# Peptides against a protein of PDB entry 3VA4, part 124

Target 1, 107 residues: chain A of PDB entry 3VA4
Amino acid sequence: EPIGQLRLFSGTHGPERDFPLYLGKNVVGRSPDCSVALPFPSISKQHAVIEISAWNKAPILQDCGSLNGTQIVKPPRVLPPGVSHRLRDQELILFADFPCQYHRLDV

## One batch from the design tools (peptide; made by RFdiffusion4, then SolubleMPNN)

Design b2_p30_6_s1 (from b2_p30_6, 21 letters changed)
Fold by OpenDDE base, seed 5:
Structure b2_p30_6_s1 (fold): chain B 107 residues (1-107), chain A 30 residues (1-30)
Amino acid sequence: as target 1 above (107 residues)
Amino acid sequence: SMAEEEKKIKESEEREKELRAKLEEEERRE
C-alpha cells in the first residue's frame, strides 16, 4: 500500500497526475522504469530519489546530480546533489521546472 | 524540531550518497 503521494501539478505538459510513494526508494526520473516517471526532456533519466524508511517517518528527498536540478519552493532553495532534505507534508518541489507536491497518506 | 530532523538526515547521508552514485552512473549511460 502507498504511504505517500507525489502530485505533479497541471501545466503545459498536461493534466495533474498523482504518483503513489511506497516504503523504500522511489526514484524520480524520465525513465519509464522510475517509480515516479516524468517523461519530459528536461528531467534526467535518474533525477532524484524519495526514500521512505517507515510509515511514521518523513521521507528524505535527494537530487541525484540531475542536469536541471531539484528545488524546494518554500523557502526557495536549490538542493545540492547528494544533500538530503526531509520532506514536510504538503512540501512543494520543483524537478527541473515541473512543480510537484508531497502528501503524506494515512496507513 | 528542524534541528533534530537535520541531525537524523546527516546520519543517513552516507547511505544515500551510495544510492546517488549508482543513479549517476545510470544517467551517464544515456
Scores: peptide ipSAE 0.023, ipTM 0.514, DockQ to the pose 0.079
Fold by OpenDDE base, seed 2:
Structure b2_p30_6_s1 (fold): chain B 107 residues (1-107), chain A 30 residues (1-30)
Amino acid sequence: as target 1 above (107 residues)
Amino acid sequence: SMAEEEKKIKESEEREKELRAKLEEEERRE
């Protein structure tokens, strides 16, 4: 069962979408094989990864060397490739220009 | 633990420069 959620906010791409996050690696990318598949040209095939080691531990976000970057919104911070970022609940993330929000689920 | 996660973050930051160099060419093709 999912222990987290990544919300893609609505935009020109379409309506809001919620992606379940599971234990282990949740790959964010344009490839349809990604756990968080964002089928948009500005998203890299393997853009980023959200790794969740346990339900009671903060997920770790890493950019995978994406072309258009991964950013934390508040405060603004571009994530260098491979640098770990511990996600806070309700944290806002930009994958390229797509705003998303991480949400911890109660399980 | 939070301490372990902090350690992971610090270690990844230390490797950032090397990883950036390795990934730069791939970034342009992704």
Scores: peptide ipSAE 0.020, ipTM 0.496, DockQ to the pose 0.066
Fold by OpenDDE base, seed 3:
Structure b2_p30_6_s1 (fold): chain B 107 residues (1-107), chain A 30 residues (1-30)
Amino acid sequence: as target 1 above (107 residues)
Amino acid sequence: SMAEEEKKIKESEEREKELRAKLEEEERRE
């Protein structure tokens, strides 16, 4: 069962979508093989990774050298490629120009 | 509970609205 969730907010692309997150590496990208598949031109094929090592630990977000970047919204910061960022519950993320939100699920 | 979930949804929508407004403002400046 999923232990986390990534929500893609609604927009011009369409309605809101929720992606389950599991233990291990959850790849965010344009490729349909990604755990979090965002089929948009501005998203890199392998854009970022959300790694969850345990249910009781904060996930780690890393940009994979994406073209249009990965940003934390509050406080605002661009994530350099390969630099680890621990996600807080309800944290807002921009993959390129697509706003998302991480949510920790109860297990 | 349903009430708690509804509250979380509402809060998320509010956060989305605020973020979208900021993004739109940035787009107007580009």
Scores: peptide ipSAE 0.019, ipTM 0.469, DockQ to the pose 0.026
Fold by OpenDDE base, seed 1:
Structure b2_p30_6_s1 (fold): chain B 107 residues (1-107), chain A 30 residues (1-30)
Amino acid sequence: as target 1 above (107 residues)
Amino acid sequence: SMAEEEKKIKESEEREKELRAKLEEEERRE
């Protein structure tokens, strides 16, 4: 029962992929054991984390000190490492240069 | 809770502000 979804848009890397998000910490990174595994060299092994405390609460996104950064698209903002950002539904995120979108699921 | 999350965000924003201030100070000395 996923509470959210992170969509990786299609690009030069390949087709679109959807990753389920669950309660707790969802790690985004190049490591295959990450909840959101992005096997790309520009992604850090542990790049960022999306923490969901409840289905009716906005997830918290933090960059984990990634090499190529995490950015909110609208309005454009690079997230400093360790700074908490509350995600809005349908919010667009860049992990390095990979565009993604958070979507809250109706459970 | 939302209150806890907002508190966490506020705390992280304060840390960001402090780090930015330190960075700006170092940049002025560079």
Scores: peptide ipSAE 0.019, ipTM 0.398, DockQ to the pose 0.039

Design b2_p30_6_s2 (from b2_p30_6, 20 letters changed)
Fold by OpenDDE base, seed 4:
Structure b2_p30_6_s2 (fold): chain B 107 residues (1-107), chain A 30 residues (1-30)
Amino acid sequence: as target 1 above (107 residues)
Amino acid sequence: MEEEEKKLIEESREHYEALLAKLAEEEKLA
């Protein structure tokens, strides 16, 4: 069962999409084999990773050296590659130019 | 989709867009 959800807001790219997040590494990227597949040119093949551990289930977001970056919106912060950021519920994330939101699922 | 969820999403989107706009301006200035 999913522990979290990453929501891609609707936009010019299409409708809103929800991606389930599970224990372990959830790769965000343009590659279709990514857990969170964002098939857009501005997204790197392996753009970022959201890792959820069993011991705390709080997601850790890391940029994987993406071309167009990963940013937290509130408070504003560009994530340097490889730097861990603990996601808070309802946190707004920018992968390149795509707005997303993390949602913790109650299980 | 529940109305409460819809409202929350819309509010989040609007908030995000506003913050993105500010961030973009800051990046241009930096």
Scores: peptide ipSAE 0.025, ipTM 0.501, DockQ to the pose 0.025
Fold by OpenDDE base, seed 5:
Structure b2_p30_6_s2 (fold): chain B 107 residues (1-107), chain A 30 residues (1-30)
Amino acid sequence: as target 1 above (107 residues)
Amino acid sequence: MEEEEKKLIEESREHYEALLAKLAEEEKLA
């Protein structure tokens, strides 16, 4: 039923983690009530948001004014707070310094 | 907690650098 997936690569925190993404706003943050909960000190309580408007539309990523920022890997780009970035399939993202990857699921 | 965070950040940066290297090689090969 999820439309997308956000992968957090493995690290000292533990194994790789896959977070399902659904229609609407998927909040990325340290708070446990976030859709994508990243319980790390360098992640803001509400760090970013991935909004999916439809199954056949690319998600929109926005930084929510996080302390340590959100960056696209290729080409390298720090996202200004509140500025929309359309995610491509297999897009590599840094939330603070945590590498993640967006993947569109085959529905 | 700070020490654990530093380790996680360093590990994340290592993963990031590895990913960038793979992407660069993929671009050269393609």
Scores: peptide ipSAE 0.022, ipTM 0.494, DockQ to the pose 0.018
Fold by OpenDDE base, seed 1:
Parts: sequence; C-alpha cells; structure tokens
Structure b2_p30_6_s2 (fold): chain B 107 residues (1-107), chain A 30 residues (1-30)
Amino acid sequence: as target 1 above (107 residues)
Amino acid sequence: MEEEEKKLIEESREHYEALLAKLAEEEKLA
C-alpha cells in the first residue's frame, strides 16, 4: 500500500499522472525502472530520490546530481545535489521543468 | 478542493516560469 503520492501536473508532455510512493527509496528519473518514471529528455536517468523511512515521518527529497536540477517552489530554491530536504505535505517540486506535487496518503 | 488545487497549480506555474527564466539566465551567464 502506498504511503504517499507524487503528482505530475499536466502540460505539453501530456496529462496529469499520479505515482505511488512507498517505504524506502523512490527514485525519480527518466529510466523506466524508476519508481517515478518521467520519460522526458530533460530528466536525468536517476534524477532524484524520495526516501520515506516511516508512514508518520516526512519524506526526504534529494537531487542525485541531475543535469537540470530539482527545485522547491515555495519558497523558491534550488536543491544542491545530495542535500536532504524534508518534504511538507502538498509541497510543490520542480524536476527540471516539470512541476510536481507531493502529498501524504491516509492509510 | 478543485478550486484550491487550481490555485496551487497556477501559483506553481508562476513560480516555475520565474525559476526557468532565472535558470536560463544563470546558464547563459555561466
């Protein structure tokens, strides 16, 4: 059962998509074997990781040294590679130029 | 709520457009 969700908002790439997030490492990347597969050229093969250690703890987001970066929208900031960022519920994230939103699921 | 989501999406797009512009500037200046 998923503990969280990452929503990719609709855009020129296509419609909105929702990705389930589970305990452990959820890799965000262009590679199809990623937990959150974003098959877009501007996304790195392994772009970022969302790690969930427990259902009652905020996930940790880290950029994996991606080419086009990972950013938090509010307040706007670029995440340095490898630096841990604790995600807030409903936090808006940019992977490269793709806007996403994390939200916690009720379990 | 859908309306709240729309607001968030709009705000997010405003922010990412600004961020993209900033990043583009930084990239060409680097």
Scores: peptide ipSAE 0.027, ipTM 0.503, DockQ to the pose 0.027
Fold by OpenDDE base, seed 3:
Structure b2_p30_6_s2 (fold): chain B 107 residues (1-107), chain A 30 residues (1-30)
Amino acid sequence: as target 1 above (107 residues)
Amino acid sequence: MEEEEKKLIEESREHYEALLAKLAEEEKLA
């Protein structure tokens, strides 16, 4: 059962897409093997990770040393590689130049 | 698409553009 969802907003790349997030590590990256596969040149093969330890605990987002970075949109914040960021429900995230939103599912 | 969602997307894009502009400026100054 998915615990959360990552939404990729629509843009020049195409329509909106929703990715389910599960307990454990959810890798965000260009590689097709990633839980959240973003097949775009500006995304690193393994760009970031969203780790969910429990259904009632906020997920942890970490940049994996990506080339083009991971940022929180509101308020603006660049995430240093490997530094843990606790995701809030409805959090807006930039992976490189792609705006996304984390959503907690009712479990 | 809900109006509230459309608004959120637009706000996100505005922040995105501002961030890119800031990053570009920092790179230019480096």
Scores: peptide ipSAE 0.029, ipTM 0.498, DockQ to the pose 0.026

Design b2_p30_6_s3 (from b2_p30_6, 21 letters changed)
Fold by OpenDDE base, seed 4:
Structure b2_p30_6_s3 (fold): chain B 107 residues (1-107), chain A 30 residues (1-30)
Amino acid sequence: as target 1 above (107 residues)
Amino acid sequence: MEEEEERKIKESEERYKELQEKLAREEALA
């Protein structure tokens, strides 16, 4: 049962895609085995991680030392590697230059 | 439901684009 959703907005890369987020670590990266697989050159193999705890369904986002970074859009902020950022519902995130949005699911 | 969802997505995308552009400009000037 997914706890959240990460939406990759449509763009030059293609149509919108929705990725379910589950309890534990949801790895964002170019590698096909990532929970959130973003098969784009500007995305690092292990770009970032969204971790959701059983007792706290609010995800924690961390950049994993990606080449092109992870950024919060509102308010604008570049996430230093390893620094925890608690995601809010509807929060907009840039993985490299790819716009995404986190959505909390009612579970 | 679909139309409402589409509207929300569009609004998010538009806001995102604007913020993304601002961020890009800030990074370029940094």
Scores: peptide ipSAE 0.027, ipTM 0.530, DockQ to the pose 0.025
Fold by OpenDDE base, seed 1:
Structure b2_p30_6_s3 (fold): chain B 107 residues (1-107), chain A 30 residues (1-30)
Amino acid sequence: as target 1 above (107 residues)
Amino acid sequence: MEEEEERKIKESEERYKELQEKLAREEALA
């Protein structure tokens, strides 16, 4: 049962894609075995992680020392590697230059 | 939906650019 969702907006890379997020660690990266697999050259194999401890708690986003970084769009902020950032519902995230949006699902 | 996505994409791209430029400036000053 997914607790959240990460949306990858459409762009030059292709159409919009939605990725379910579950309790525990959801790895974002270029590797196909990632929970959120973003098969793009500018995405690191293991780019970031979204950890969800409970349905009623904000997920924690951490950059994993990616080459091209992880940023929050509003307010603009580059996430230092390994530093915890609590995601707000509908928050916009840049993994490298790919715009994504976190959405909390009703469980 | 498409318009919203395009707007958000554009905004994100602009923010990304701004952040990259900021980082570059900060690194240059360091």
Scores: peptide ipSAE 0.027, ipTM 0.521, DockQ to the pose 0.025
Fold by OpenDDE base, seed 2:
Structure b2_p30_6_s3 (fold): chain B 107 residues (1-107), chain A 30 residues (1-30)
Amino acid sequence: as target 1 above (107 residues)
Amino acid sequence: MEEEEERKIKESEERYKELQEKLAREEALA
């Protein structure tokens, strides 16, 4: 059972999609074998990682040295590669220019 | 729990800063 969810908002790329997040490392990237597969050219093969160590802990987001970066929307912040960022519930994220939102699931 | 996470964030930021400084020095010496 998933502990969290990452929502990719609808846009020019297509409709909204929801990705389940599990314990451990959830890789965000263009590669089809990623936990969060974003099959878009501007997304790096291994773009970022969302790591969940426990159900009662906030996930940690890290950019993996992506070409087009990872950003927090509110307040605006570019994430340096490898620097940990604790995700807050309902937090808005940009992977390259793709807006997403994390939310914790009630489990 | 939040305190532990904040610690991890701070540590990663410090590591990144140190790496950047190291790379900058190496490039300056090249």
Scores: peptide ipSAE 0.019, ipTM 0.400, DockQ to the pose 0.044
Fold by OpenDDE base, seed 5:
Structure b2_p30_6_s3 (fold): chain B 107 residues (1-107), chain A 30 residues (1-30)
Amino acid sequence: as target 1 above (107 residues)
Amino acid sequence: MEEEEERKIKESEERYKELQEKLAREEALA
């Protein structure tokens, strides 16, 4: 079962979508085979990765050298490629200009 | 939920703009 969730907020692209996150690497990208598939032109094929090592540990977010970047909203921070960022529960993330939110699930 | 979502979207967009402006300044000064 999923350990976390990534919510893509609704917008001009369409309605809200919730993506389950599992142990291991959850790839965020435009490619349809990504765990978190964001089929939008501004999203890189393999944009970022959310890695969950254990149910009781915060996930690690890394940008994969995306064209339009990965940013933390509050406090504002652009993630350099390959630099690990520990996700906080309820954290807001921008993949390119798409606002998302990470939520930890109680399992 | 809808109202909260809209607030979060707006905040995200504003932060994105701020980040892009910072990047532009940093690149200009680099």
Scores: peptide ipSAE 0.027, ipTM 0.511, DockQ to the pose 0.025

Design b2_p30_6_s4 (from b2_p30_6, 22 letters changed)
Fold by OpenDDE base, seed 1:
Structure b2_p30_6_s4 (fold): chain B 107 residues (1-107), chain A 30 residues (1-30)
Amino acid sequence: as target 1 above (107 residues)
Amino acid sequence: MEEEEEELIRKSEEDYEALLARLAAEEAAA
């Protein structure tokens, strides 16, 4: 049962896609075996990780030393590699230049 | 709960700063 969702907004790459997030580590990356597989050249094979430790705790986002970075949109912040960022519901994230949004699901 | 999350963030930031300091020191010493 998914506990969260990461939405990739539509763009030149194609239509909107929703990725389920589960307890534990959800890897965001270009590799097809990633929990959130973003098959785009500007995305690192293992770009970032969203870790959800419990249903009642905010997920933690970390950049994994990606080439093109991970950013929070509001307020604007480039995430240094390995530094934890607590995600808020409806948080807007840039993986490289791909806009995404985290959504907390009711469990 | 929020306190635990803040602690995780703090520790991650401290670890990163320590890494940067180490790398800078290594470059200066080499």
Scores: peptide ipSAE 0.031, ipTM 0.505, DockQ to the pose 0.046
Fold by OpenDDE base, seed 3:
Structure b2_p30_6_s4 (fold): chain B 107 residues (1-107), chain A 30 residues (1-30)
Amino acid sequence: as target 1 above (107 residues)
Amino acid sequence: MEEEEEELIRKSEEDYEALLARLAAEEAAA
């Protein structure tokens, strides 16, 4: 049962896609083995991780030392590698140049 | 806010190296 969702907005890469997020570590990356697989050259094989410890706890986002970075949009903030960021519902994230949005699901 | 940031940073230091080690091992084994 998914606890959250990561939406990849539509763009030059193609249509919008929604990725389910589960308890534990959800790896974001270009590798097809990632929970959130973003098959784009500018995305690192293991780009970032979203960790969800419980349904009633805010997820934690960390950049994994990606080449092109991870950013929070509002307010603008570049995430240093390995530094935890607590995600808020509806928070907008940039993985490299790909805009995404985290959404908490009602479980 | 600053106090919350410090706690998150500490947690990152505890978990990050372990995460990278695991991911590197998985990649090497593939």
Scores: peptide ipSAE 0.029, ipTM 0.542, DockQ to the pose 0.072
Fold by OpenDDE base, seed 5:
Structure b2_p30_6_s4 (fold): chain B 107 residues (1-107), chain A 30 residues (1-30)
Amino acid sequence: as target 1 above (107 residues)
Amino acid sequence: MEEEEEELIRKSEEDYEALLARLAAEEAAA
């Protein structure tokens, strides 16, 4: 079962979508091979990665040198490529201009 | 923990609404 979830909020692109997150590296990107596949032109093929080391540890988010960036919404922060960011439960994330939310699942 | 989660969800939704408003303004300005 998944340890976390990434929600892509609904928008002009379409309805809300939920992506399960598992132990290890969950790649976010435009490539259909990504764990979190966001098939939008503004998303880089390999945009970011969410790494979960354990169920009781906060996931680590890193931008992978994306063209349009990865940002934390509150407090606002643009993530420099390769810099680790510890995700808080319910944290809002922008991949390019696509708003998402991380949710920790009970395991 | 459930109460805390509910509050976090509520705050997150409020943040999202504010984000949408900002993004809409940016789109209009582009």
Scores: peptide ipSAE 0.016, ipTM 0.442, DockQ to the pose 0.028
Fold by OpenDDE base, seed 4:
Structure b2_p30_6_s4 (fold): chain B 107 residues (1-107), chain A 30 residues (1-30)
Amino acid sequence: as target 1 above (107 residues)
Amino acid sequence: MEEEEEELIRKSEEDYEALLARLAAEEAAA
């Protein structure tokens, strides 16, 4: 079962989409092989990674050196590549120009 | 490829403030 969820808000790109997040590495990127596949030109093939451990269900987000960046919204912060950020429930994230929200599932 | 990258960066910069405002509204509505 998924441990978390990443919601992509609706926009000009299309409707809202929800991506399940599992234990281990959940890669965010334009590549279709990514766990969170965002098939948009402004998203890097390997854009970011959300890693979740069994012993610590709080996900760790890292930008993978993406072209258009990964940002935490509140408080605003651009994530330098490779810098770990612990995601909080309901945290808002920008992958390039795509607003997303992390949701922790009760499992 | 450089031109494409520049265009993507420019678009991101131009839209950022609007995106933040939109995101705040979406959060409030959710």
Scores: peptide ipSAE 0.015, ipTM 0.448, DockQ to the pose 0.020; fails the geometry check

Design b2_p30_7_s1 (from b2_p30_7, 15 letters changed)
Fold by OpenDDE base, seed 3:
Structure b2_p30_7_s1 (fold): chain B 107 residues (1-107), chain A 30 residues (1-30)
Amino acid sequence: as target 1 above (107 residues)
Amino acid sequence: MQEELEATIARNREEAEREREEEEERELAE
C-alpha cells in the first residue's frame, strides 16, 4: 500500500492526477518509467526525487538539477539541486510550472 | 545514492546547454 500521495492539480494540461508514493525513492520526471511520470516538455527526464525512509517520517524532496526548477509554494522557496527539503503534510510544490500537493495517507 | 544524484544533475545540465545552443542557432537562422 502507498505511504503517501502526490496530487497534480488540473490545468491547461488536463485533469487532476494522483500518484501513489511508496517507501524508497519516488522519481518525478518526464520519463515514462518514473514513479511520478509527468509527460510535459518543461519537466526534466529526471526532475526531482521524493524519498520516504519510513511510514512515520516526513518524506525528503530533492531537485535533480532540473531545467525549470522545483519550488515550495508557502513560504516561497526555490530548491537548490541536491538540497534536502522535508515535506510537510498538505505541502504545495511546483515542478516547473505544474502545481502539486503532497499528503500523507492513513495506512 | 548521492553519487547517482550528482550524475543526474550533471546530465540535466548538459541537456540544458544543448537546448540553449539549439535555440540560439534557430533564432540566428530566422
Scores: peptide ipSAE 0.237, ipTM 0.689, DockQ to the pose 0.924
Fold by OpenDDE base, seed 2:
Structure b2_p30_7_s1 (fold): chain B 107 residues (1-107), chain A 30 residues (1-30)
Amino acid sequence: as target 1 above (107 residues)
Amino acid sequence: MQEELEATIARNREEAEREREEEEERELAE
């Protein structure tokens, strides 16, 4: 059972996609075996990671030294590689130029 | 876990450097 969800908003790339997030590491990247597979050229093979330690704790987002970066939308800031960011429910994230939203699932 | 992350960061940095070099070469060829 997923603990959270990452929503990729619809855009020029195509329709909205929802990715389940589980306990442990959820890798965001262009590689097809990533938990959150974003098959787009501007996304690094292993772009970022969302680590969930428990259902009742905020996930930790870290950029993995991606080429085109990972950003928090509100307040706007670029995440330096390897710096931990606690995700808030409904938080908006940019992986490169792809807007996403994290939300916690009821478990 | 941090060690794996550091390795990934290093790989991505190397890939980014190669990509920049390839882009510069393409721009010079244009």
Scores: peptide ipSAE 0.251, ipTM 0.701, DockQ to the pose 0.916
Fold by OpenDDE base, seed 1:
Structure b2_p30_7_s1 (fold): chain B 107 residues (1-107), chain A 30 residues (1-30)
Amino acid sequence: as target 1 above (107 residues)
Amino acid sequence: MQEELEATIARNREEAEREREEEEERELAE
């Protein structure tokens, strides 16, 4: 069962989409085999990773050396490649120019 | 995990470098 969710907000690219997040590695990227597949040119094939070690622990977000970067929206912060960032519930993330939101599921 | 991440970062950097080189070559050819 999914223990988290990543929401891609609606925009010029299309409608809102929700991606389930599971224990372990959830790869965010343009490649269709990614857990969070974002099929957009500005997204790297393997852009970032969200690792969830346990349901009661904050997920860890890391940029994978993406071309157009990964950012936290509030407060604004560009994530250096490979640097761990603990996600808070409802946290807003930019993958390149695509706004997303992490949500913890009640399971 | 860390090794896989490092490999991914390296691969992405190499791809970005190639894309920049190809773009520069196109710009110079125009």
Scores: peptide ipSAE 0.218, ipTM 0.675, DockQ to the pose 0.939
Fold by OpenDDE base, seed 4:
Parts: C-alpha cells; structure tokens; sequence
Structure b2_p30_7_s1 (fold): chain B 107 residues (1-107), chain A 30 residues (1-30)
C-alpha cells in the first residue's frame, strides 16, 4: 500500500502522472526500473531518492548528484547532493525542469 | 562526467542508507 504520492504535472512532455511512494527507497530517475521513472533526457538515470521510514513516514528527499539538479520551490532552494530534505505535504519539487508535487496519503 | 555521477550516486546511496539506519534507531530509542 502506498504511503505517499508524487505527481508529475502535465507539460510539453505529456500528461500528468501520479507515482505511488512506498516504504524504503523510491528512486527518481530516467532509468526505467526507477520507482518514479521520468524518461526524459534531462533527468539523470538515478536522479534523486525519496526514502520513507517505517518509523517516520515523512519522506526524505536526496539528490544523487544529478546533472540538472533537484530543487525545492517554496522557498526556492537547490538541494546539494546527499543533503537530506524532509518533504512536507503538498511540497513542490523540481527534478531538473520538471515540476512535481508530493502528497501524503492517509493510510 | 558519467563516471563521476555514478560514483556520486553510489556514495549518496551509502550515505542515505546510514542516515536511514541512524534515524530508525533514533526513532526506536525515543
């Protein structure tokens, strides 16, 4: 059962997509085997990771040293590689130039 | 650049795993 959701907003790349987030590592990347597969050339193969603990269901976002970066929108901040960021519900994220939104599910 | 990225990803994964374990241990101890 998913604990969270990552929404990729619609754009020139295509329609809106919702990705379920589970306990453990949810890898964001261009690689097709990523939990959040973003098949776009500006996305690194393993761009970022969203980790959800069984003890603390608030997700931790880390950039994996992606080429085009990971950013928090409010307030604007580029995440340095390996620096943990605790995601807030409804938080807006940029993976490269792709806007996404985290949503915590009631489970 | 690709090799550097792979090394960075590997390092970040190791760091993230350690951070998760430490966080889980901390939460369990509280």
Amino acid sequence: as target 1 above (107 residues)
Amino acid sequence: MQEELEATIARNREEAEREREEEEERELAE
Scores: peptide ipSAE 0.168, ipTM 0.600, DockQ to the pose 0.192

